# Peptides against a protein of PDB entry 6IDX, part 1

Every score and structure here is a prediction.

Target 1, 380 residues: chain A of PDB entry 6IDX
Amino acid sequence: KELAKLSADVTFATEFINMDGIIVLTRLVESGTKLLSHYSEMLAFTLTAFLELMDHGIVSWDMVSITFIKQIAGYVSQPMVDVSILQRSLAILESMVLNSQSLYQKIAEEITVGQLISHLQVSNQEIQTYAIALINALFLKAPEDKRQDMANAFAQKHLRSIILNHVIRGNRPIKTEMAHQLYVLQVLTFNLLEERMMTKMDPNDQAQRDIIFELRRIAFDAESDPSNAPGSGTEKRKAMYTKDYKMLGFTNHINPAMDFTQTPPGMLALDNMLYLAKVHQDTYIRIVLENSSREDKHECPFGRSAIELTKMLCEILQVGELPNEGRNDYHPMFFTHDRAFEELFGICIQLLNKTWKEMRATAEDFNKVMQVVREQITRA
Unless a header shows other numbers, all headers, positions and changes below count from the first letter of the chain.
Peptide ipSAE is a variant of ipSAE made for these designs: the mean of its two directions, with the distance scale d0 fixed at 1.0 Angstrom where the peptide's residues are scored. Compare it only between designs on the same protein; published cut-offs may not carry over.
The geometry check fails a fold that doesn't show the stated peptide or that is severely misdrawn somewhere.

## One batch from the design tools (peptide; made by RFdiffusion4, then SolubleMPNN)

Design b1_p8_1_s1 (from b1_p8_1, 3 letters changed)
Fold by OpenDDE base, seed 2:
Structure b1_p8_1_s1 (fold): chain B 380 residues (1-380), chain A 8 residues (1-8)
Amino acid sequence: as target 1 above (380 residues)
Amino acid sequence: MTAPLSFA
């Protein structure tokens, strides 16, 4: 108890470390001594003193043994553990993951996200905060292949549902530290979109071209009687498609695939357009047809608008950026839907179409409309 | 107090 209190002082910490004091603390934990296991308070103070000593940055985290990691991971995985031991064990694991890639690999073998989710289902907000902090640390330090596996829609859906029901909708106010960890989790979740945001369309990829053709089909062939025989020559069909791609508001009416070669937002814009067309088909058709029937030069170019809106949303959400330590502005809406980014796009494209009409905008006003829409989104 | 974007 006294050691744990004194370990917060840098002068004491320096002298205690110089006396091999940290090696004594690690050996006490590693020995799993029946003494510390029977005295939960002594173990809690030992872990507190260890954490406070390591937080001074005098000693490298790489000094930690595999036996120590297994003991700490064991305390997190036990169904009946003292609250103080659990809190310190979660914090020690977080610090190990953040400070060493070699320790990350060892911890990722000993602890599952499923075990950490169980610590979110408690009433103690401090345990919930340390559990989310460790999930965030594991997610941040994961190699790209494992980040995509952690992104598995089922694991993320379960995690979001538990956070929504036990943290956000909990009967307790969200503390600043919990709000920060929710912000970090939000940023790390949206960084999974970076690959698609930075993927250029290949104009020669037939599967990607078929998505653009499907957008045209949903907008214009829903009213066309299937009786219009396939017999019109290849040139007349190409001319019809060029007209349809102009009505869809693509910048390149001849080859719309060229509009998705710019990164950001690359293929992510096409994914959002396809999601809107498949999930919110009535909204998609309405937006396209309202603008395709206009001859007054006040048509809102859907294709161009969807691309620039996707880019704007990526900039607002800081897609591809690291979390900032001073921020705690999380959005509860991103925990309510599996496809929260695409749903946000579906709301914002309707807002853009409304704002375009209210401003009586032309193609020359495009950047002014986008600026007004940005201000509307960021003030909401 | 940023109003939470409520899905209306």
Scores: peptide ipSAE 0.006, ipTM 0.531, DockQ to the pose 0.031
Fold by OpenDDE base, seed 4:
Structure b1_p8_1_s1 (fold): chain B 380 residues (1-380), chain A 8 residues (1-8)
Amino acid sequence: as target 1 above (380 residues)
Amino acid sequence: MTAPLSFA
């Protein structure tokens, strides 16, 4: 207890470390499975002293043995552990993951996000906070391949559901620390969009071109019996498609693929458009046809609007940026849906289309409409 | 009064 208190002082920490004090504490934890299990309070103070000493940055986290990691991971995996031991063990693992890529690899072998989800199903918000903090650390330090796997895993859907039901709806006020960890998780989740945001469309990729063709098909061929495609030569079909791409509001009516070569938002804009067209088909068709039938120069260019809106949403959500210290602005809506960004896009594109009509905008007013929509989104 | 962005 006294050691744990004194370990917060940098002068004491320096002298204690110089006397191999960290090595003594680590050996106590490593050897102590049977001895310290009978002295939960002593273990809790040992872990506190260890954490406080390491937080001074005097000693590298890489000095920690695999036996120590397994022992700490063991405390997190045990269903009947003292609350203080669990909290300190989660914090130690978080610090290890954040400070060493070598320790991340070892910890990721000993602990799964699925095990950490069990610590979210408790009434103790401090345990929930430390569990989310460790999940965030693991997610932040994961290689790109593993981050995508973690994001697409059943574990993430389950994690969002558990956070929504046991944290956000948990009949307790959300503390600042928990709000920060929810913000961090939100940012890390949106950072998975960075790859698609920075992916340029290849105008020669047939699969990507087929998506643009599918957008046209959904908008205009829903009423056209495929039997009435008269044997009009290749040129008449190209001219028809150019007209359709103009009505879709692409900037490049001849080759809409060129509109997706700019990064950001690259392919992410096309993903959002396709999601809207497939999942919210009636909304998509309504927006496109409402504007394609206008002869008054007040048509809202859907394709251009969708691209610039996707870029704007990425800027507002700071996609590709690291979580900022001291921010606590999480949105519960992003925990309610697996495709929360695409659903947000679907709401915002309707808002844009409404704002365009209310302003009686023309193509010259495009940037003014986008500015008004930005202000509407950021105030919501 | 802009209604908060709610998933309906």
Scores: peptide ipSAE 0.006, ipTM 0.524, DockQ to the pose 0.024
Fold by OpenDDE base, seed 3:
Structure b1_p8_1_s1 (fold): chain B 380 residues (1-380), chain A 8 residues (1-8)
Amino acid sequence: as target 1 above (380 residues)
Amino acid sequence: MTAPLSFA
């Protein structure tokens, strides 16, 4: 207890470290001593002293043994552990992951996100905060291949559901630290969109072009049996498609694929459009047909609007940026849906279409509408 | 105090 208190002082920490004090503390933990297990308070203060000493940055985290890591990971994986031991063990693992790639690799072998989810299913918001902080650290330090695996994991859906039900909808006010960790998790989750945001469409890729054909089909051919495509010559079909792509509000009516060659938002805009068309088909058809039937120059160009809105949402959500330490503005809606970005797009495209009509906008007013919509989204 | 976008 006294050591843990004194370890917060840099002068004491320096002298204690010079006396190999950290090595003594690590060996006490490594020995797994039945002594420390019988004295949970002594172990909690040992871990506190260790953390406070390491937080001075005098000693590299790389000095930590595999045995120590396994012992700390063991405390986190135990179903019945003292709250103080668990808190300090989570914090130590977080600090290890953040400060050393070598330690990240070792910890990622000993602990799964699935094990950390169990620590979210508690009433203690501090335990929940440290568990999310460690998840965020693991996600931040993961190599790209593992980040994608963490993204695709059934674990993320489960994680979001657990956070929603046990943290956000919990009976306790969310503290600033928890709000920050939720913001960090949100940013790290949206950073997975960066690949698609920076992926250019290949105008010659038939599979990518077939997505644009599907958007056209859903909007205009929803009632037409695909078998009754009239045997009209290739030129009449090409002219029809050019008209349809104009009605869809693409900038390039001849080859809409060219509108997705700009990055950002690249293919992510096409993904959002396809999601809207498949999941919210009635909304998609309504927006497209409402604007395609206008002859008054007040048509909202859906394709152009969807692309620029996707880009705007990426900018607002800071896609591809690291989380800022001073931010705590998380959005609860991102924990309610598996496809939260596409759902946000679906809400915002309706807002854009409404704002366009209310402003009686023309194609010349496009940038003004987008600015108003940005202000509406950022104030919400 | 961002008003939660009430999903109406």
Scores: peptide ipSAE 0.006, ipTM 0.522, DockQ to the pose 0.029
Fold by OpenDDE base, seed 5:
Structure b1_p8_1_s1 (fold): chain B 380 residues (1-380), chain A 8 residues (1-8)
Amino acid sequence: as target 1 above (380 residues)
Amino acid sequence: MTAPLSFA
């Protein structure tokens, strides 16, 4: 107890470290001694002293043995552990993950996100906070291939559902630290969109062009009886498709693929458009047809609007940026849906279309409409 | 009245 208190003092920490004090503490944990298992309080103070000593940055985290990692991971994986031991063990694992890529690899083998999710299903908000902090650390330090695996729709759905039900909808006020960890998790989750946001469309890729063709088909062929024979010459079809792509509001109505070569938002805009067209088909068709039937210069260009809105949403959500330590502004709505970004896009494109009409906007007003829509989204 | 972005 006294050691744990004194370990917060840098002068004491320096002298104690110089006396191999950290090595003594690590060996006490590594020994798994039946003594420490009988005295949960003594172990809790040992882990506290270890953490406080390491937080001075005098000693590298890389000194930690695999045996120590396994003991700490063991305390997190135990079904019945003292709350203070669990808190300190989660914090130690977080610090290890954050401070060493070599320790991240070892910890990621010993601890699963599924095990950490179990610590969210408790009434103790401090345990929940430490569990989310460790999830965030693992997510932040994961290599790109493993980030995608962690982003597995099932694991993320389960995590979101547990956070929503046990943290956000919990009977306790959200503390500042929990709000920060929820913000961090939100930012890290949206950073998974960065790859698609930075992926340029290849105008020669047939599969990508077929998505644009599918957008046209959903908007305009849904009412066309399949009886219209394929016999109109290739030029008449090209001219018809060019008209349809103009009515869809693409900037390059001859080759809409060119509108997706700019990054950001690249292919992510096409993904959002396809999601809207497939999941919210009635909304998509309505937005396209109400603008395509206008004989006035007040048509809202859906294709251009969808691209620029996707870019704007990426900027608002800080896609590709690191979490800011001073922020705690998480949005509960992003924990309610599996495809929260695409659903947000679907709401915001309707808002844009409404705002365009209310402003009686023309193509010249486009940037002004986008600015008004940005203000509406950021105030909501 | 901007409808709150309350995903109901």
Scores: peptide ipSAE 0.007, ipTM 0.527, DockQ to the pose 0.023

Design b1_p8_1_s2 (from b1_p8_1, 4 letters changed)
Fold by OpenDDE base, seed 2:
Structure b1_p8_1_s2 (fold): chain B 380 residues (1-380), chain A 8 residues (1-8)
Amino acid sequence: as target 1 above (380 residues)
Amino acid sequence: MVAPLSFA
């Protein structure tokens, strides 16, 4: 107890470390001494003193043994552990993951996200905060391949549902520390969109071109009487498609694939358009047909608008940026939907189309409309 | 070193 209190003082910490004091604390944990396991308070103070000493940055985290890691991971994985030991063990694991890639690898073998989810299903917001912080640390330090797997895993859907029901909809106000960890998790989740945001369309890829053709089919062939057999020659079909791509509001209505060669937002814009067309088909068809039937130069170019809106949303959500320590602004909506980015796009494209009509905009007003829409999204 | 959640 006294040691834990004194360990916060840098002068005491320096002298205690010089006396091999931290090695004594690590050995006490490593020994699994029946003494410390029977005195939960003594173990909690030992872990507190260890953490406070390490926070001074005098000693490298790489000094930590595999035996120590296994003991700390053991306290987190045990179904019945003292709250004070659990909190300190979560914080020590977070610090190890954040400060050493070699320790990350060892911890990722000993602890699963599933074990950490159990610590979210409690009434103690501090335990919930430390559990999310450790999940965030593991997610941040994961190799790219493992980050995508963590994202695609049923574990992430379950994690979002648990956070929504036990943290966000909990009977307690969200503290600043929890709000920060929810922000961090949100940023790390949106950074998974970076690959698609930075992927250029290949105009020669037939599968990618077939998506653009599917957007045309959903918009215009749904009303075409099946009696108009596709009998007219290949050239008339190419000319019809050029007209359809113009009505869809692509900048390059001859070859719409060229509109997706700019990164950002690259292929992510096409993913959003396809999601809207398949999941919100009535909304998609309405937006396209309302603008395709206009001969008054007040048509909202859907294709161009969808691309620039996707880019704007990536900028607002800071896709590809690391989490900032001073931020705590999270959006509860991103915990309610599996496809929250695409749903946000679907809301914002309707807002854009409405704002375009209200402003009586033309193609020359495009950037002004986008600025107004940005202000509307960021104030909401 | 990245600071952990401080025991506030």
Scores: peptide ipSAE 0.000, ipTM 0.430, DockQ to the pose 0.133
Fold by OpenDDE base, seed 5:
Structure b1_p8_1_s2 (fold): chain B 380 residues (1-380), chain A 8 residues (1-8)
Amino acid sequence: as target 1 above (380 residues)
Amino acid sequence: MVAPLSFA
């Protein structure tokens, strides 16, 4: 107890470390001694002293043995552990992950996100906070391939559901520390969109062009019996498709693929458009046809609007930026949907289309409409 | 329209 208190003092910490004191603490944990298991309080103070000593940055985290990691991971994986031991063990694992890539690799083998999700299903908000903090650390330090796997996993849906039901909709006020960890998790989740946001369309890629063709098909051919595909020559088809791409509101209505060569938002805009067209087909068709049937200069260009809105949403959500310290502005809506970004896009494109009509906008007003829509999104 | 970011 006194050691744990004194370990917060840098002068004491320096002298104690110089006396190999940290090695003594690590060995006490590594020994798994039946003594420490009988005295949860003594172990809790040992872990506290260890953490406080390491937080001075005098000693590298790389000094930690695999045996120590396994003991700490063991305390997190135990079904019945003292709350103070669990808190300190989660904090130690977080610090290890954040400070050492080599320790991240070892910890990622010993601890799963699924095990950490179990610590969210408790009434103790401090335990929930430490569990989310460790999830965030693991997510931040994961290589890109593993981050994508973590994102696509059933674990993320489960994680969102558990956070929503046990944290956000919990009977307790969200503390600042928890709000910060929820913000961090949100930012890290949206950073998975960065690859697609920075992916340029290849105008020569047939599969990517087929997506644009599918957008056209859904908008204009959904009511046409496939039997009436007019045998009109290749040139008449190209001219018809150019008209359809103009009605879809692409800037390059001759070659819409060129509109997706700008990064950001690159292919992410096409993903959002395809999601809207497939998941919210009636909304997509309505937006396109309402503007394609206009004989006035007040048509809202869907293709251009979808691209610029995707870019705007990436800017608002800070896609590709690291989480900032001291921020705690998380959005509960992002825990309600598996495809929260695409659903947000689907809401915002309807808002844009409404705002365009209300403003009686023309193509010259485009940037002004986008500014008004940005203000509407950020004030909501 | 539920405001896109309105926490209901």
Scores: peptide ipSAE 0.010, ipTM 0.596, DockQ to the pose 0.026
Fold by OpenDDE base, seed 1:
Parts: C-alpha cells; sequence; structure tokens
Structure b1_p8_1_s2 (fold): chain B 380 residues (1-380), chain A 8 residues (1-8)
C-alpha cells in the first residue's frame, strides 16, 4: 500500500528502480506465491506499484518475462478475480501492448478479444473502460493482416452489440475515460477504410468499370425490360452511356472511372455509391432521377457530390489518423450498424441533396454547399 | 432534422 503510493513519485521510483525494486515486484507476481494469491489486497497494491513505476518510463517494458505476462493474462482470463486485480492487470496488459511489439505478440497469444468482451458485460464502468482500452491497444498494434482478422465481422458485431447494450445504453453516465476509449475504438474502426480511401481506380480494369455500369443500370434500366436493349450499334450505346453518366453527375461523363483516380477518397467513394444503390435503391434512384430530369441548371451532380462527401466524411472521422488523446467525442450510431460508414454516407448524401435544393445551388455553388453540409454534419 | 451523427 505505501509502496504503491510512493511509486507515483518520480524520485522514489528512481531510487526504488535503482535498488532492483521492479525485479522484486515482478518476481513476486511470477512466483504466483500463495502469499499474493491469498492476499488479494497485497497483489493489487503490488500491481499498482509495478504500473506506477513503469509509467515513469525509466525501465523498458521489454524487461518483462513471459511468466509475468502469463500471470497477468491469467488474472484477466480467470473467473472471480478481485476487481482491483482485474483493473490493474488490464492496465498492465494495455501498457505492455502499447510499449512493446514483442509483448504484443505474446499477449495476443494469451488473450482473446472474446475474453475481453466478457469484462464489458459487467456493471463496473472502470473494468469496462480498461477492457476497451486493451482491445484498442491490441487493435492499434495488430499487424495489417491480423487487423482484418480482428475486423472479422462477427467479432466486431458482437463487440459493438455488447458495447451498445452494456456501456452506451447502460443506466450509468459515460465517464470521460470511457468516452475516450469509445472514440479511440471508433477511429481505429474507421481506419480500416484507409486502404480503400487510398486505392485509385484503374480506368482500364473492366471489373471496376462494371461497378460504374451497375450504378448506371440501377438508376436508368431498373424499369427497362432487358428484352428492349436495342440491338442498335455500339456507338449509339456509347453515346447513351455518356448521357447517362452525365445525368449521374460524374465530372468525366465520357469515362467516369477517371473521377475515382484521385485519392482520397479513391475507390471508397465508389464503394459508398454501390452500397447506396444496392441497399437503399429507392433513395439512390430518387436522388439520381430528381437531378437528372432538371433543365434549370440546379441539378445536384450525384457522382461528384458522392466523391466529395466521401472525402469530407473521411476527414471528419479522421480516417487514416491516429486517435487524439484529448478527444472523447464518439458517435453511438457507429456501434448500431455493421456498415455504419456507408449508412452515414447514405444519410449525408440525402442531406447534401436537400441542402442543394434549399440553397437553389448551381454547379458554381458546389464548394459552398459542401461547406454548409460540413457544418451541418459536424454540429450534429 | 435528426442530426446525421445523432442516430439515437
Amino acid sequence: as target 1 above (380 residues)
Amino acid sequence: MVAPLSFA
């Protein structure tokens, strides 16, 4: 107890570390001594002192043994651990993951996200916070190949559902620390979109071009009996498609693929457009046809708007950026849906289309509309 | 207008 209190003082910490004090504490934990296991309070203070001493950054986390890691992981994975031991064990694991890639690898072998999800199902918000913090640390430090596996839709869906039901919809106010961890998890989740955001469309890739053709088909051929595809020559068909791509509001209505060669938002904009067209088909068709039938120069260019909106949403959501330590602004909606970004896009594109009409905008007003829409999204 | 980000 006294050691744990004194360990927060850098002067004491320095002297205690110089006396091999950390090595003594680690050995006490490693020994699994019947003493520490029977005296939960003493173990809790030992772990507190260890954490406070390590937080001074005087000693490298790489000094930690595999036996120590297994003991700490054991306290997190075992049922009926004392709350104070569990909290400190989660915090120690988080710090180990954040400070050492070697320790991350070892911890990722000993602890599963599924085990950490069990600690979210408790009424103690501090335990929930430390559990999310460790999940966030594991997510942040995961290699790219494993981040996709951690992004396994089922694990993420379950995690999001548990967070939604046991944290966000809990009968307790969200504390600042929890709000920060929810923000971090949100940012890390949206960082999975970075690859697509930075992927340029290849204008020569036929499969990618077929997606643009599918957008055209959904907008303009949905009522057309496929039997009435007029056998009229390839040129009339190309001229028809050029008109349709103009009505879709692409900047390059001859070759819409060129509009997706700029990164950001690259292919992510096309993914959002395709999602809207397939999942919210009526909304998509309505937006496209309402603007394609206008002769008054007040048409909202859907293709251009979708691209710039996708870019704007990536900027607002900090896609590809590290979480900021000072932020705690999370959006509960991102825990409600598997494709929350694409759903947000679907809402915001309707907002954009409405704002465009309300402003009686023309193509010259495009940037002004986008600024108004940005303010509307960020004040929400 | 339900604020776009406030999908409560």
Scores: peptide ipSAE 0.009, ipTM 0.595, DockQ to the pose 0.027
Fold by OpenDDE base, seed 3:
Structure b1_p8_1_s2 (fold): chain B 380 residues (1-380), chain A 8 residues (1-8)
Amino acid sequence: as target 1 above (380 residues)
Amino acid sequence: MVAPLSFA
């Protein structure tokens, strides 16, 4: 207890470290001593002293043994651990992950996100905060391949559901620290969109072109039996498709694939359009047909609007940026939906279409509409 | 602060 209190003082910390004091503390933990396990308070203060000493940055985290990591990970994986030990163990693991790639690798072998999810299913918001902080640290420090695996894992859907039900919908007000960790998790989750945001469409890729054709089919051929595709010559088909791509509001109505060569938002815009067309088909068809039937120059160009809206949403959500320490603005909706970005796009494209009509906008007003929509989204 | 779009 006294050591833990004194360890916050840099002068004491320096002298204690110079006396190999950290090595003594680490060995006490490593020994798994039945003594420390019988005295939960003593272990909690040992871990507190260790953390406070390490937070001075005098000693490299790389000094930590595999045995120590396994003991700390063991305290986190135990179903019945003292709250103070668990809090300090989570904080130590977070600090290890953040400060050392070598320790990240070792910790990522000993601890799974699934084990950390159990610590979210508690009433203690501090435990929940430290558990999310460690998840965020592991996600931040993960190599790209493993970050994608963490993204694709059923663990994310489960994690979001657990956060929604036990943190966001919890009976306790969300503290600033928890709000920050939720913001960080949100930013790290949206950074997975960066690859698609920076992926250019290949105008010569037939599979990518078939997605644009599917958007056309859903909008205009939804009632047509695919068997009755009229055998009209290839030229009449090309001319028909050019008209349809114009009605879809693509800038390049001859070759819509060219609209997706600009990054950002690249292929992410096409992904959003396809998601809207498949998941919210009635909304998609309504937006497209409402604008395609207008001859008054007040048509909202869906394709152009979808691309620029996707780009705007990426800018608002800071896709590709690291989380900022001073930010705590998380969006609860991102924990309610598996495809929260695409759902947000689906809402915002309806807002854009409404705002376009209310403004009686023309193609010349496009940038003004986008500015108004940005203000609406950022104030909401 | 993006206010929660209260999906009514």
Scores: peptide ipSAE 0.007, ipTM 0.577, DockQ to the pose 0.029

